# Ledger of designs, part 30: peptides against a protein of PDB entry 5H65

Target 1, 294 residues: chain A of PDB entry 5H65
Amino acid sequence: QYLERTPLCAILKQKAPQQYRIRAKLRSYKPRRLFQSVKLHCPKCHLLQEVPHEGDLDIIFQDGATKTPDVKLQNTSLYDSKIWTTKNQKGRKVAVHFVKNNGILPLSNECLLLIEGGTLSEICKLSNKFNSVIPVRSGHEDLELLDLSAPFLIQGTIHHYGCKQCSSLRSIQNLNSLVDKTSWIPSSVAEALGIVPLQYVFVMTFTLDDGTGVLEAYLMDSDKFFQIPASEVLMDDDLQKSVDMIMDMFCPPGIKIDAYPWLECFIKSYNVTNGTDNQICYQIFDTTVAEDVI

## One batch from the design tools (peptide)

Design b1_p16_2_s4 (made by RFdiffusion4, then SolubleMPNN; from b1_p16_2, 9 letters changed)
Fold by OpenDDE base, seed 2:
Order: C-alpha cells, then structure tokens, then sequence
Structure b1_p16_2_s4 (fold): chain B 294 residues (1-294), chain A 16 residues (1-16)
C-alpha cells in the first residue's frame, strides 16, 4: 500500500478515519520505562492487561502447592505421573505428568510436562529443562489448568497467558485432540484447552512533530515496530538494550529536537467518544523502525 | 527406564 507523505498540519484538519504516511520527529514518548510498555492484549475482547510479576506468580503457585494431587487422576492414557514428596515444607506433594504421544514417551525436549503442586522456582527449573510446561491442578474428574492468572504454558523463559474473559477452559484430557503431541504450539494448546491466548504487545504513546504540527500517536505492536518480540523482551537483557537504543536514537536525551532523526511511519486516525465529547486519535500501524537515519 | 524419566527425576531432585 502506497500513501503519499502528508504533513501533520494537514492531518490535524481532516476527519477520521483515514490512513497517512508521515515523516516526523519523535519529540517524546511514554511510558519511559520499557517494562511499563509491555502489556498483554486479547485479540478477541481487546482488553489490555499487565504482565504478571514474579511475586504475583509466586503467590499463585504457592497456593496451588497447598493442594494434594488426586491419585485418581494419575497415570492416564494421555500422561504418566510421578509424585515427589519434599523433605521439608511439611512434605509437600508435587506431581509431574509427562504427556505421551500415542502412548509413547517422547524425547525430553519434546515432552510436555503438567506440573501439579510446584512452586514458581520448581516450575521454571523444569521448563528450562523440558521446555514445555503447563501448571495444573486436580479437578473433579480431570486435571485442569491451575489458573489463568498464571501462564497456561511455559516454554523456556516464555510465559503464555490466556484471557480470563474470553476463555472457556476445558480439562487437560482435551489435549488428546492434538495430533502432534511433540511440538506443543501455544496456539494449538490454547485451542485444545479453550483458551484465548493473550498477545504480548508494546504499548506506547508517541508525540510526533514534523515542524508543521504536533500529534500524539498510539503504538500497539507485538514485533513489527522494533523488530523485537514483545514476548521475549522482558526476559532478554540484550533485547531490552536494543529497544532502549532505538528509543534513544529517535529521542536522544540531552539534545535539541532539531538534531533528532526523522521517523517515517504510517498512522491511522480514528474517532473516540468520551461521553459527549468526540475526539480524533491516531495509531501507528504497519511500521518498522529502520536503523537508517534519515 | 527411559531417558525422559531419568531426566525428570533428576530435575525433580532439585525440588528439595
């Protein structure tokens, strides 16, 4: 899609909705802290949520660890179960269920683990070792996902979350519907379990200035704008540094805006109603920030 | 005993 470049002053006078190609300087942006800009977005209800902090997860898993695994739910056709009793912590029971592929245990790096009663630390250790882990609990008739406030799937350092509002959870046995029980694609797991997966997104507000006018543009992007996945940035120091460098490049501290590089991007206008007040807002879309400075 | 089980047990041994 080709759009002619439009000055901000002209855009500010036009009705919404429209799409524009612009060339502007990034005068400022918010939030300034990267961790505050990463959110979880539901593609269905479009609710934005905070990424749970480690402390939040600790509480959830600690609570889950107080429940004893139900023996009746162990060792099904879907998974084999192993139970550990901790030496301390009042003999806490931890159940690990490793999912079989057509009755056969796969390789460790391909095996999905269902963890029941584990702490965050224990779960993370297992996820690092086996890659794919689902925190579960004993339900009435089947294992169930522990809590949508926690990840429904942990793969390495990536935490996959589901939307509480849009999800209709199904029991673990629904994983049987997956033909391939080795790859454990998050979307497939989510579908099997009735989960609407949330998307990691960068959420930022840019103040753009091209010398003719100033407008604020909203950025909600998963991996295109920075060419860095929002899902990985919080767990990778190098990626964090990269984002910071990009932002510092376009909005360098300590120098005047005249020296700022030009940013070319696409924005779309849209109407927002606040009670009786109607305003036009702008959102960045289909834009990749190039490292080449204009 | 399969390697998967061994690996699991090894990982689980670190719970304590």
Amino acid sequence: as target 1 above (294 residues)
Amino acid sequence: EQELIKSLLEAASKFD
Scores: peptide ipSAE 0.093, ipTM 0.834, DockQ to the pose 0.013
Fold by OpenDDE base, seed 5:
Structure b1_p16_2_s4 (fold): chain B 294 residues (1-294), chain A 16 residues (1-16)
Amino acid sequence: as target 1 above (294 residues)
Amino acid sequence: EQELIKSLLEAASKFD
């Protein structure tokens, strides 16, 4: 829908909710560090969560590695199992389960690995080679997902997370419901296992100034604003540089705001109540800036 | 299957 451009001074006087098209300069933004701006968002309960740090994952997988794989759960119609015993770690057992397609092992690049008892380093090594990996543990009657605090699926360098609150986990044998056991689409895997996938999002606060007024606008976007997926940016230096370049273009350090380029975007206003206090907030939506920078 | 076995062996060598 077409919206006429509205000056910020006029917007600041109006009641919410409303949608606006604006042209303003990016006076400042927060957080300044890209890593701090990437969050996980649940599409069901709308909870925002921090992306787990490597140290957090280390603890989870180290704890999982203290558990011994159950022999009774190895080598089913769904998967073939191989067991490794470490040489220098008191004989730690690691189980790798290779998911079969119609009873046949697929090609390595199409094979889903279920890893039981692996460290983060070991899991990452396997994911680099086989692409798709699920960290699992031995349940009472079947293999189960290890922990929703860790990725439920690792594909290359991409970590897929699920919502603890909204997910109702099902056992690994539910992967049998997947007709195609070669592509391993994250959403399909999540559905089979009762997981509500979390979405990577950029979360930032922009201070916008058009010379008539100043307002703060909230940004929550997965891939449209920068035309860069939030799910990939943390693991790709080139993508990080691209985002930094875009932000430096609109908000260059060391120069006056008068020299800043104009940013065109859509914002929507909404009411927020905090006790007795009522305020109007603003959120950026349906906006792409990457095309304007080039 | 042979490709998978080879990949497995290569991957296994990296655990220690």
Scores: peptide ipSAE 0.067, ipTM 0.823, DockQ to the pose 0.013
Fold by OpenDDE base, seed 4:
Structure b1_p16_2_s4 (fold): chain B 294 residues (1-294), chain A 16 residues (1-16)
Amino acid sequence: as target 1 above (294 residues)
Amino acid sequence: EQELIKSLLEAASKFD
């Protein structure tokens, strides 16, 4: 899309909604810590929520691990089951169900594991070995997703979450509807289980200054702005460093703003009504930052 | 199939 560059002073005088192309310096941004800028966003209800911390997941899985797997739900046409009894923790039982493709066990890298009674550490170990893991529990008539407060699907180091508000959970046997039981596409799994998947997004507020004016612009972006997926950044130190470097480049600490590089981006204005007060806000959109901007 | 089972068992053995 093409838009003429507009100075901030002119933008600040105009009514919303409008779209602008701007060139400004990043005076400051918040939050300063990267982990605080990564949120989960529902594409349906648009609710923003925090990414669960390790401690939160520990509690959920510890609670789940207190439940004994139901023998009646083991070894179905959909999956084969193996049970392990731990030597400690009063003989905690862990069930691993490996999903079959048309009655045949796929290769380990293609196999979906359903884990019942596992701790976070155990689940992570399995997810590192096997590409796809779903934490489950024994329901009345079928296995069910353990908890939407925890990932519904773990693939490697990526945790896929679902929206509690918008999801209407279905039992595990609904995975039978998937024709291909080897690829385990998150969206397909979510659809089969009645889950509305959440999206990882960077959520930040930029204070932009072009010398004519100053405005705050909201950034909510999944993978375009930094060209780094928000879904992967929390689990990858290198990606975190990359984002930090980008932000330091645009907003270097200990340096005067006069020496800051220029940021070119698109912003859109929109109205926000709080009671009788109407406020114009700005959001960055369709923008990719260049890494070599000086 | 056997490789899958083997891998699963090896992974599960680390639970203890």
Scores: peptide ipSAE 0.070, ipTM 0.821, DockQ to the pose 0.013
Fold by OpenDDE base, seed 1:
Structure b1_p16_2_s4 (fold): chain B 294 residues (1-294), chain A 16 residues (1-16)
Amino acid sequence: as target 1 above (294 residues)
Amino acid sequence: EQELIKSLLEAASKFD
């Protein structure tokens, strides 16, 4: 898309909604910590949620591990079940259900594991070895997703979450609707189980200054702005460093703003009503950060 | 815990 550059002072005088191309310096941004800037966003209800911490997940899985797998739900046409009893922890029982494709067990890199009674550590280790893992529990007549507060699907280091508000959970046997039981695409799994998948997004507020004016612009982006997926950044040190480097480049610590590089981006204005007060807000959109020459 | 993972891996060795 093409827009002429508009100075911030001019933008600040105009009514919303409008779209602008701007050239400004990043005076400051918030939140400062990368982890705080990564949220889960529902594409349906648009709620923003915090990414659960490891401690939160530990509690959920510990609670799940207190429940014994129902023998009646083991070894169905959909999956083969293996049960382990721990030597410690009062003989905790863990069930792993290996999902079959047309009655045949696939290779490990294509296999979906349904884990019942596993700890977070155990689940994560298994997800590194096997392609896909779903934490489950024994329902009345079928296996069910353990808890939407935990990932509904773990693939390697990627945790896929669902929206509690928008999801209407269905039992695990609904995975039968998937013709191909080897690829385990998160969206397909979510659809089969009645889950509205949440999206990882970077959520930040930029204070932009072009010398004519200052405005705050909201950033909500999944993978375009940094060219780094928000879904992967929390689990990858190199990606974290990359984001930090980008932010440090545009907003370097210890130097004056006059020496900051210029940032080219698109912003859109929109109206927000707070009681009787009408406010114009700004959001960054369709922008990819590029290195500029100082 | 490590024993459980080991057992799982051994039981699923046929998948490799």
Scores: peptide ipSAE 0.040, ipTM 0.780, DockQ to the pose 0.012

## One batch from the design tools (peptide)

Design b1_p17_1 (made by RFdiffusion4)
Fold by OpenDDE base, seed 2:
Structure b1_p17_1 (fold): chain B 294 residues (1-294), chain A 17 residues (1-17)
Amino acid sequence: as target 1 above (294 residues)
Amino acid sequence: MKQENAPPFSPENVQPP
């Protein structure tokens, strides 16, 4: 729908909910650090959570490595298993299960690995060598996902996470339901395992000023606003630089706001009730930063 | 299944059975 431009001073006087097209300058934004703006969002319960840090993952995988792989769960119709015992790490056992497609082992670039007892470093190396890696543990009757606090799927440098609240985990044998056992689409893997996948999102608060008024607008966006996937930005220095450049362009340090470029965007108003207090909030939606500005 | 005790586990040595 075509929306006419509305000045911020007019918007600030109106009841919610409404949608607006605006033209404003980005006076300021928060958080200032890009890594703080990338969150995980559940599409079902709408919970926002932090992306786990490497240190957090190290702890999870170290704990997982204390558990011994169950020999009874090795070599099924779904996967072939290989076990190593490390000499230098108090006899840590590592099991790698190679998922088969119709009883045949696929090529390395199409192979899903299930790993027990791997460290973060080892798993990351394996995810670069093979198509996909799932950290698992031995359950009572089957392999199970290790921990939803860690990625349920790692593909190259991309970590896929699941919602602890919304997921009802199923055993690894449910991967049999997948017709395509080569591409390992994250959403398909998640569905098979009863996981509600989390989405990487940019979460920012923009202070917008059009000279008639000042408004704070919330940005929650995966890939549209910057034309950069939030899922990739944390692991790609060039993408990080690009986002930083965009933000510096709209909100340049050391110059007056009068010299800032104009940002055109869509915002929606909505009501938030905190006890007895009713507040109108604003969210940016359906907005892409113009490529010509970058 | 027979455990491989040597060489030590490394991602570089991980190959399908």
Scores: peptide ipSAE 0.360, ipTM 0.768, DockQ to the pose 0.015
Fold by OpenDDE base, seed 3:
Formats: structure tokens, C-alpha cells, sequence
Structure b1_p17_1 (fold): chain B 294 residues (1-294), chain A 17 residues (1-17)
């Protein structure tokens, strides 16, 4: 739908909900640090979660490594298993299960590994080598996902997370429902395991000023605004630099706002009830700013 | 493939059966 450009002063007087096209300067934004702006969003319950830190994952995997793999769960029609005992780590047991496609082991770059007792470092190395790794534990009758506080799937440098609230976990044997056991599409893996996948999103608050008024607009975007996937940015220095460059372009440090470039974007207003108070809030939507930069 | 037991564990040594 075509929207005419509306000045902020006019928008600020109108009731919600409405959609607007605006032209404004980015006076400021929060948070200032990129790593703080990347969150995990559940598409079902709409909760926002922090991306787990390496230290948090280390603890989870360290705890998992204290458990002994169940020998009864090794070598099924779905996977072939290898087990190791470490000498220097109090006899830590590590089991690696290689998922088969129709009874045949795929090539290493297409092979899904299920791992019991691996450290974060070990799992990351394996994900780089085999492309796909699921941290698991021995359940009562089958292998199970280790913990939804950790990635349910690691592919290269990308950590895929699931929503604890919305997921109803199923056992690893449910991967049998996947026709293609080579591509390991995260959404398909999630569906098979009863996981509602979380989406990486940029979450920022923009203070916009067009000279007629000032408003704060919320940005929640996965890959459109910057034309950079939020899922990849934390693991790629070049992508981080690109985002920083874009933000510095629109909100350059050390200069006056009069010299800032104009940002064209769409915003929608919506009502928020906080106790007895009704507030109108604004959200950026359907906006790309990086077409000329990337 | 049958269960293999090999110490110590190293990601570099993990190979498909």
C-alpha cells in the first residue's frame, strides 16, 4: 500500500494503530553495542531471550560431560556410534553418533553428528568439520536433546536455539521422519524434535528526529533492515564491521545532527497498556537501509 | 557399524565409521 510521507509532528498527534512512511534523522540508538542488540525471538510466544554466552554453554556442556552414555542406545538403524574414554578428565566418556541416510553414512560435510559428553570447544570443532552437530544425552529409552538452554543444532559457526516454553521435545529417533538426512535444515530438525526454533533478531530503539518532532521507534528485525542476518553477525567480524559502518553512517559520532543523513523508513504505531496507563509506541517495519551500502 | 572404543577423544580424530 502506498503511504505518503508524514511529518513526525503529525504522527505524534494521531491515535494508534496506524502505519506511516517517514523521513527522519537517527538522533541516537540503543543499545550502542552490537552484541547487546542481538536477541532470540520466539515466533509463537513472542518472548525475547538473550543469546547464551560462551560461559553459559561451557557450564551446560561440562555438566553434560559428567553423564555416562548408555550403551543400550548406541548403534541403531538411525546412527552408528563411537565412544571414547578420556584419560586426563576423570574418565569422561564421549559418544559420537553418526546419523545415517537410509542406512548409509553420508559424506562428512553432510553428516549429522549426535554428541554425548562433548565440550563446547570440541563440539564447535566438530561442527566445522561435519557441518551439523546436535548435543544429546542418553534418555530412558532413546537419545534426547541435551538442553534447550544450549543449541539444539550447531552448523558451522551458527547456533540454533529452541524455545523452552513452546517446545515439546521428542526423542532423537524422530529424526527418522526426515526424508532427506543430508541437508539438515534447521527448521526440519526442529519440527522433527518438537522444537519451536528461536529467531535471531536485531533489537534496537531508534530516536528519530525530522525537525518537526522526535519519537522513539522500536526495531525488531532478522535480516531485512541491515540486509545482514542477525544469526550470523555475532560470528563474523566483517558483518559486524558492516553493521557498525551502517550505524555510523546514519548516526556519525562527533558531528552535529544537522549533518546526519536522512533515513526513510516505515513505522507503525500501536497501543501499549502499562497498568492504568495507555501509551502509543512505534515500531519500524518493512525497511531496508543497507541497499546502497552492502 | 559396531561400537568403537578409542581413547583419548579428539575432534580431529573423529571420522565416520
Amino acid sequence: as target 1 above (294 residues)
Amino acid sequence: MKQENAPPFSPENVQPP
Scores: peptide ipSAE 0.354, ipTM 0.775, DockQ to the pose 0.015
Fold by OpenDDE base, seed 4:
Structure b1_p17_1 (fold): chain B 294 residues (1-294), chain A 17 residues (1-17)
Amino acid sequence: as target 1 above (294 residues)
Amino acid sequence: MKQENAPPFSPENVQPP
């Protein structure tokens, strides 16, 4: 859509909702720490939540490891099972279930593991060795997802989370509904298990200044703005450096704003009502900045 | 069901049945 460039001073006087094309300098942004800017967003209920910390996950998996795998749930048509008993770890039992495709075990790079009693460290190592890992527990009649506070699926370094509010969990045997039991697409796994997957998003507030006015604009974006997936950035130092470089380019430390580069972006205005107070807010949309940096 | 008692559980020892 073609939009004429509008100065911020004019935008600040207009009613919402409207869309604008602007050219402004990034005076400042928050949060300053990249880790704090990455959130999980539910596409259904629109809840924003923090990405769980390693310490939080450790607790969940430690609690899960106190449960004993049910022998009756081992070796189904869906999976073959191996069980370990650890002598040095208070007799912790670990069960690993290897999901089969039409009764055949796939190669390791296509194999989904279901794990009972694993630690975070063990699960992460397994996700790097195998295609996919799901933390599970023994239910009454079937294996079940361990906890939606932890990832429902780990693939390499990517942790996939589900919405507790919107998900209606189904048992592991529902993976039988998947035609292809080799690719393990996160959305397909989520659908089979009744999970509403959360999306990684960058969440930032930009203070924009074009010399005519100052405006705060909200950014919520998964992969377009930086051309970097929010889902990968927390686990990749090079991607983190790239985002930092982009932000430093637009908002260089120790330099006066007059020397800042111009940022061209689209913003939309919208009304927010808090009781009797009506406020106009702004959100960045359909904007990519990475092409100007590389 | 295959039960392995030794070596202790390690991701490196996890192999398909």
Scores: peptide ipSAE 0.361, ipTM 0.767, DockQ to the pose 0.016
Fold by OpenDDE base, seed 5:
Structure b1_p17_1 (fold): chain B 294 residues (1-294), chain A 17 residues (1-17)
Amino acid sequence: as target 1 above (294 residues)
Amino acid sequence: MKQENAPPFSPENVQPP
């Protein structure tokens, strides 16, 4: 539906909830560092989580590597297994399970690996060589997902995470329910394993000023606002530079706000209750800024 | 089951059975 432009001074006087089209300058934004603006969001419980850092993942995989792969769980109808014993690193054992499609091993670019005892560095190298990698551990009767604090699926440089609160994990043999064992779509893998996948989102607060008033608007967006996926930006320097360039264009350092470009966007107001205090907040929606950069 | 006894483990040497 078409919305007429409303000045911020008029919006600030109105009750929520309402939707508005605005034209304003980006006076400032938070957080200033891009890596702090990328979060994980659960579509079911709406919990926001930090993206795990490399150091966090290293600890999880180091702990996993202290466990010995169970020989009884190797070489099933679902997968063929190889095992290595390292001379170094206190005799660490690594098991790699190659998932079969109808009893046949697919090409490397279509292959899913299940890995026990791998380090983060090793797993990342394998995910670049093969299509997909799942970190696993030996359970009592079957292989199981290692830990929901780590990615449940790694594809190239993309880490897919699951919600600890909403997921009810199932054993790895549930991958048998997938008819197509070549594409390894993250949502299909998640469904088979009882995982609620988390979504990467940009989370930012914009201070907007149109000369009539100033308001703060919240941004939570996965791929529309910048036309850049939040899921890819942390692993791609060029995408990071692109986001930084966009933000510098709208909020250039060392320049007066009078020279800032105008930002056109949609905002919605909503009520937030904190005890007895009722506050009106604003959120950006259905807005793309990348088109204005060309 | 194919067991590789040649340490160290190297992702570069991981190939399907």
Scores: peptide ipSAE 0.360, ipTM 0.767, DockQ to the pose 0.016; fails the geometry check

Design b1_p17_1_s1 (made by RFdiffusion4, then SolubleMPNN; from b1_p17_1, 7 letters changed)
Fold by OpenDDE base, seed 3:
Structure b1_p17_1_s1 (fold): chain B 294 residues (1-294), chain A 17 residues (1-17)
Amino acid sequence: as target 1 above (294 residues)
Amino acid sequence: MKKVDAPPYTPTNVKPP
């Protein structure tokens, strides 16, 4: 349905829930740092999580590297296994399992690697060379995902995470259910392994001002608002620059708000109960601001 | 990954879509 533009002063007087089309200036936004705005969101339980830092991942993988790969789990119909013993660090064993497609090893650019005992650095090197990497550990009867606190799938520079609360992990042999063992679509991998994938989202608070009133609206969006995937922005300097440019365009530093461009967007109101206090909050939805900055 | 020195931004009162 067509929504007419409503001034903020009128919106501020209305009960929730409602949807509005607005034209306002972005007076300010939080957080100021792009990296602080990128979160992981569960589509099922709606929990927001921080993206793990490299230091956190290092700890997880270092702990995993203390475990010795189980020889009984090597070389199955699903994968061929290679074991390396490091010369340093008391002879750490690293197992790499190359997943086969119908008994045949695919090309490196289509191959899924299962790695146990690898460091973050080693895993990242492998993910750059091969299509996909899953950090695993030896379970009792099969290989298992190492830890949902770490990526369940790494593809190049993209880390795919799963929800600890909503996932019911299945063993690695469940990858056999995938007909196509070359593309390794994250959602398909997640489904096979019983993982509820988390979504990267931009989470920001916009202070909007149209001259009639001021309101705060939340942005929670994965790829529509900036036309830039939140999943890629953390690892791509050019995408980061693009987002920064967009934000600087709408909220330029060092100039008065009178010179700011107008932002047209949709917002929805909703009721929030904080203890005994009822509050109306606002969220931006179905809005794209990215100009074809090609 | 770039480390953020500042505390993480925690949104409040965000309604899931």
Scores: peptide ipSAE 0.071, ipTM 0.707, DockQ to the pose 0.699
Fold by OpenDDE base, seed 4:
Structure b1_p17_1_s1 (fold): chain B 294 residues (1-294), chain A 17 residues (1-17)
Amino acid sequence: as target 1 above (294 residues)
Amino acid sequence: MKKVDAPPYTPTNVKPP
């Protein structure tokens, strides 16, 4: 839909909900640190969560490593199992289950590993070597996902998380429902295991100024605004630098706002009720800035 | 980037798209 450009002073006088096209300067933004803006969002219940820190994951995997793999659950039609006993840490047992495709072990770059009793470091090492890793535990009758507080799937440096509230976990044998056991698409894995996958999003607050008024708008976006996936930015220094460069371009430090570039974007207004108080809030949508900046 | 220990940013009144 074609939207005419509306000055902020006019927008501030209107009722919500409405959509606007604006041209404004980015006076300021929050948070200033990129890592603070990256969140996990549930598409179903809309809960926003922090991305777990390494320390949090360490605790989860350490706890999981206290459990001994059940021998009865090893070497099924779905996977071949290999057990390691660590020399340190009182002989901790680690099980790695190699998921087969129609009874055949795939190449390492196509193989899904189920890891039982592994530390974060061990899991990360394996995920760098193999295509995909799922941290698991021994259930009563089958392997199960270890914990939704940890990634349900790790692919290289990408951690895929699931919503604890919306997910109804199913056992690992449900991976049999996947026809293709080589690509391991995160959404397909999630569906098979009853997981509602969380989405990485940039969450920022922009203070916009067009000379007629000042408006605060939220950005919640996965990959459109910066043309950089929020799912990858935390683990990629170059992507982080790119985002920082974009933000510095729109809001350069030590320079007066009069010299700031103009940002063209779409915003939508919406009503928020906080007790007895009604507030109109604004969100940036359907906006890409990366192409306009180069 | 080393995760610098900073308090999490939690925006208020974020409406889902």
Scores: peptide ipSAE 0.076, ipTM 0.706, DockQ to the pose 0.728
Fold by OpenDDE base, seed 2:
Structure b1_p17_1_s1 (fold): chain B 294 residues (1-294), chain A 17 residues (1-17)
Amino acid sequence: as target 1 above (294 residues)
Amino acid sequence: MKKVDAPPYTPTNVKPP
């Protein structure tokens, strides 16, 4: 869609909802710390959640590790099971279930592991070696996902999370419905297990100034605005650096706003009702920025 | 909270001041 450029002063006088093309400077933004901007978003209920910290995950997996794997659930048509007993004073049992493809164990780079009783450290080690890991627990009749507050799927360093509100969890045997048991696509795994996957998103507020007016615009974007996936940025120092560079380019520290580059973007206005108060808010949409655009 | 739709890929030019 072609939109003519509208000055901010004109936009600020208009009723919502409307769409605009603007040219403005990024006066400031929040949060200033990148890790604070990365959130999890549910595409169904639109809930925003914080990405769990390692400390939170440690607790979840430690709690899971207090439960002994059920021997009756080992070695099914879907998976082969191996159990380890830790040599520490606790004698903790860890079960690793290797998911089979048509009754055959796949190569390590294609294998899905179901981990029962593992610590975060142990799970991370396994996820770095094998293609995919699902933390599980022994249910009444089958293995079940451990906890939706933890990743339902770990692939390398990427943690995939599900929405607690929208998910209706199914037992692990539902993975049998997957025709391809080698690639382990997160969306397919989620569907099989009744999980609504959460999306990593950048959540930021931009203060935009075009010299005629100032407005705050909300940014919620997964991978388009920065051309960097929010799902990967927390685990990749180079990607973090790239985002920081982009933000520093638009909003350079120690420099006057007159010297800031102009940002051309799309914003949409919308109404927000807080009790009796009606407020017009703005959101950035359909906008991609890149360093090479300067 | 406001519902967010997935935006299409639209390049945004950054111009010097």
Scores: peptide ipSAE 0.020, ipTM 0.500, DockQ to the pose 0.034; fails the geometry check
Fold by OpenDDE base, seed 1:
Structure b1_p17_1_s1 (fold): chain B 294 residues (1-294), chain A 17 residues (1-17)
Amino acid sequence: as target 1 above (294 residues)
Amino acid sequence: MKKVDAPPYTPTNVKPP
């Protein structure tokens, strides 16, 4: 996009909606903690959700682990089933269903596991080994996704979530519609199971100052602004450090704003109605942090 | 997954991407 640079003082006087290119300093930002900025966004209903914490997932999987796998649903044309009884006092049963490709078990790195009755720890261990795991439960006639409050797909350290409001869940046998049962693309899995996948996004509020005026602009971005995927940042310490470094570069602690670098970005204005009051808000869009900071 | 010991940040009037 090509836009001429507009000073903030001029922008603040204009009606919305409009698009602008600006050069401003990042006076401050919210939230200060990176983990608070990472959220899940539904592309269909636009609801923002918090990323579930480990404790939340523990509860869901513990509840799921109280249910006994249905023997009638084991060993279908789609998957081979293995059952383990834990050595704990209650003898918890765990079922792992290995999804087959045309009746043949794939290699471990290409195999999708359906896990029934597993704990978070067990699921994570399996995802690291097989790289694709779906938590499931026994339905009336077929295996079903366990809970949309938990990931519908875990691949390594990446948790894929679905929208509860927009999804119309289908049984696990709908994975048969996938011709290739080795790659396990999250979007394809979601489509087969009737899931609207949620998108990881960074959500921040930037206070921008160019010396002529000050405005607040929202950042809602998945991977463009930082050139770091929001979907990976929570599970990767190096990526977290990189984001922190970028923010510290633009908004260095302990120094005056006069010494801050300039940020060039695109913002768009939009109207928000609050009762009888009309407010103009701003959002950063189509912006990547430049390598050179001046 | 790292635990967050803070209330969630809830911005107002955020335009969907």
Scores: peptide ipSAE 0.075, ipTM 0.708, DockQ to the pose 0.694

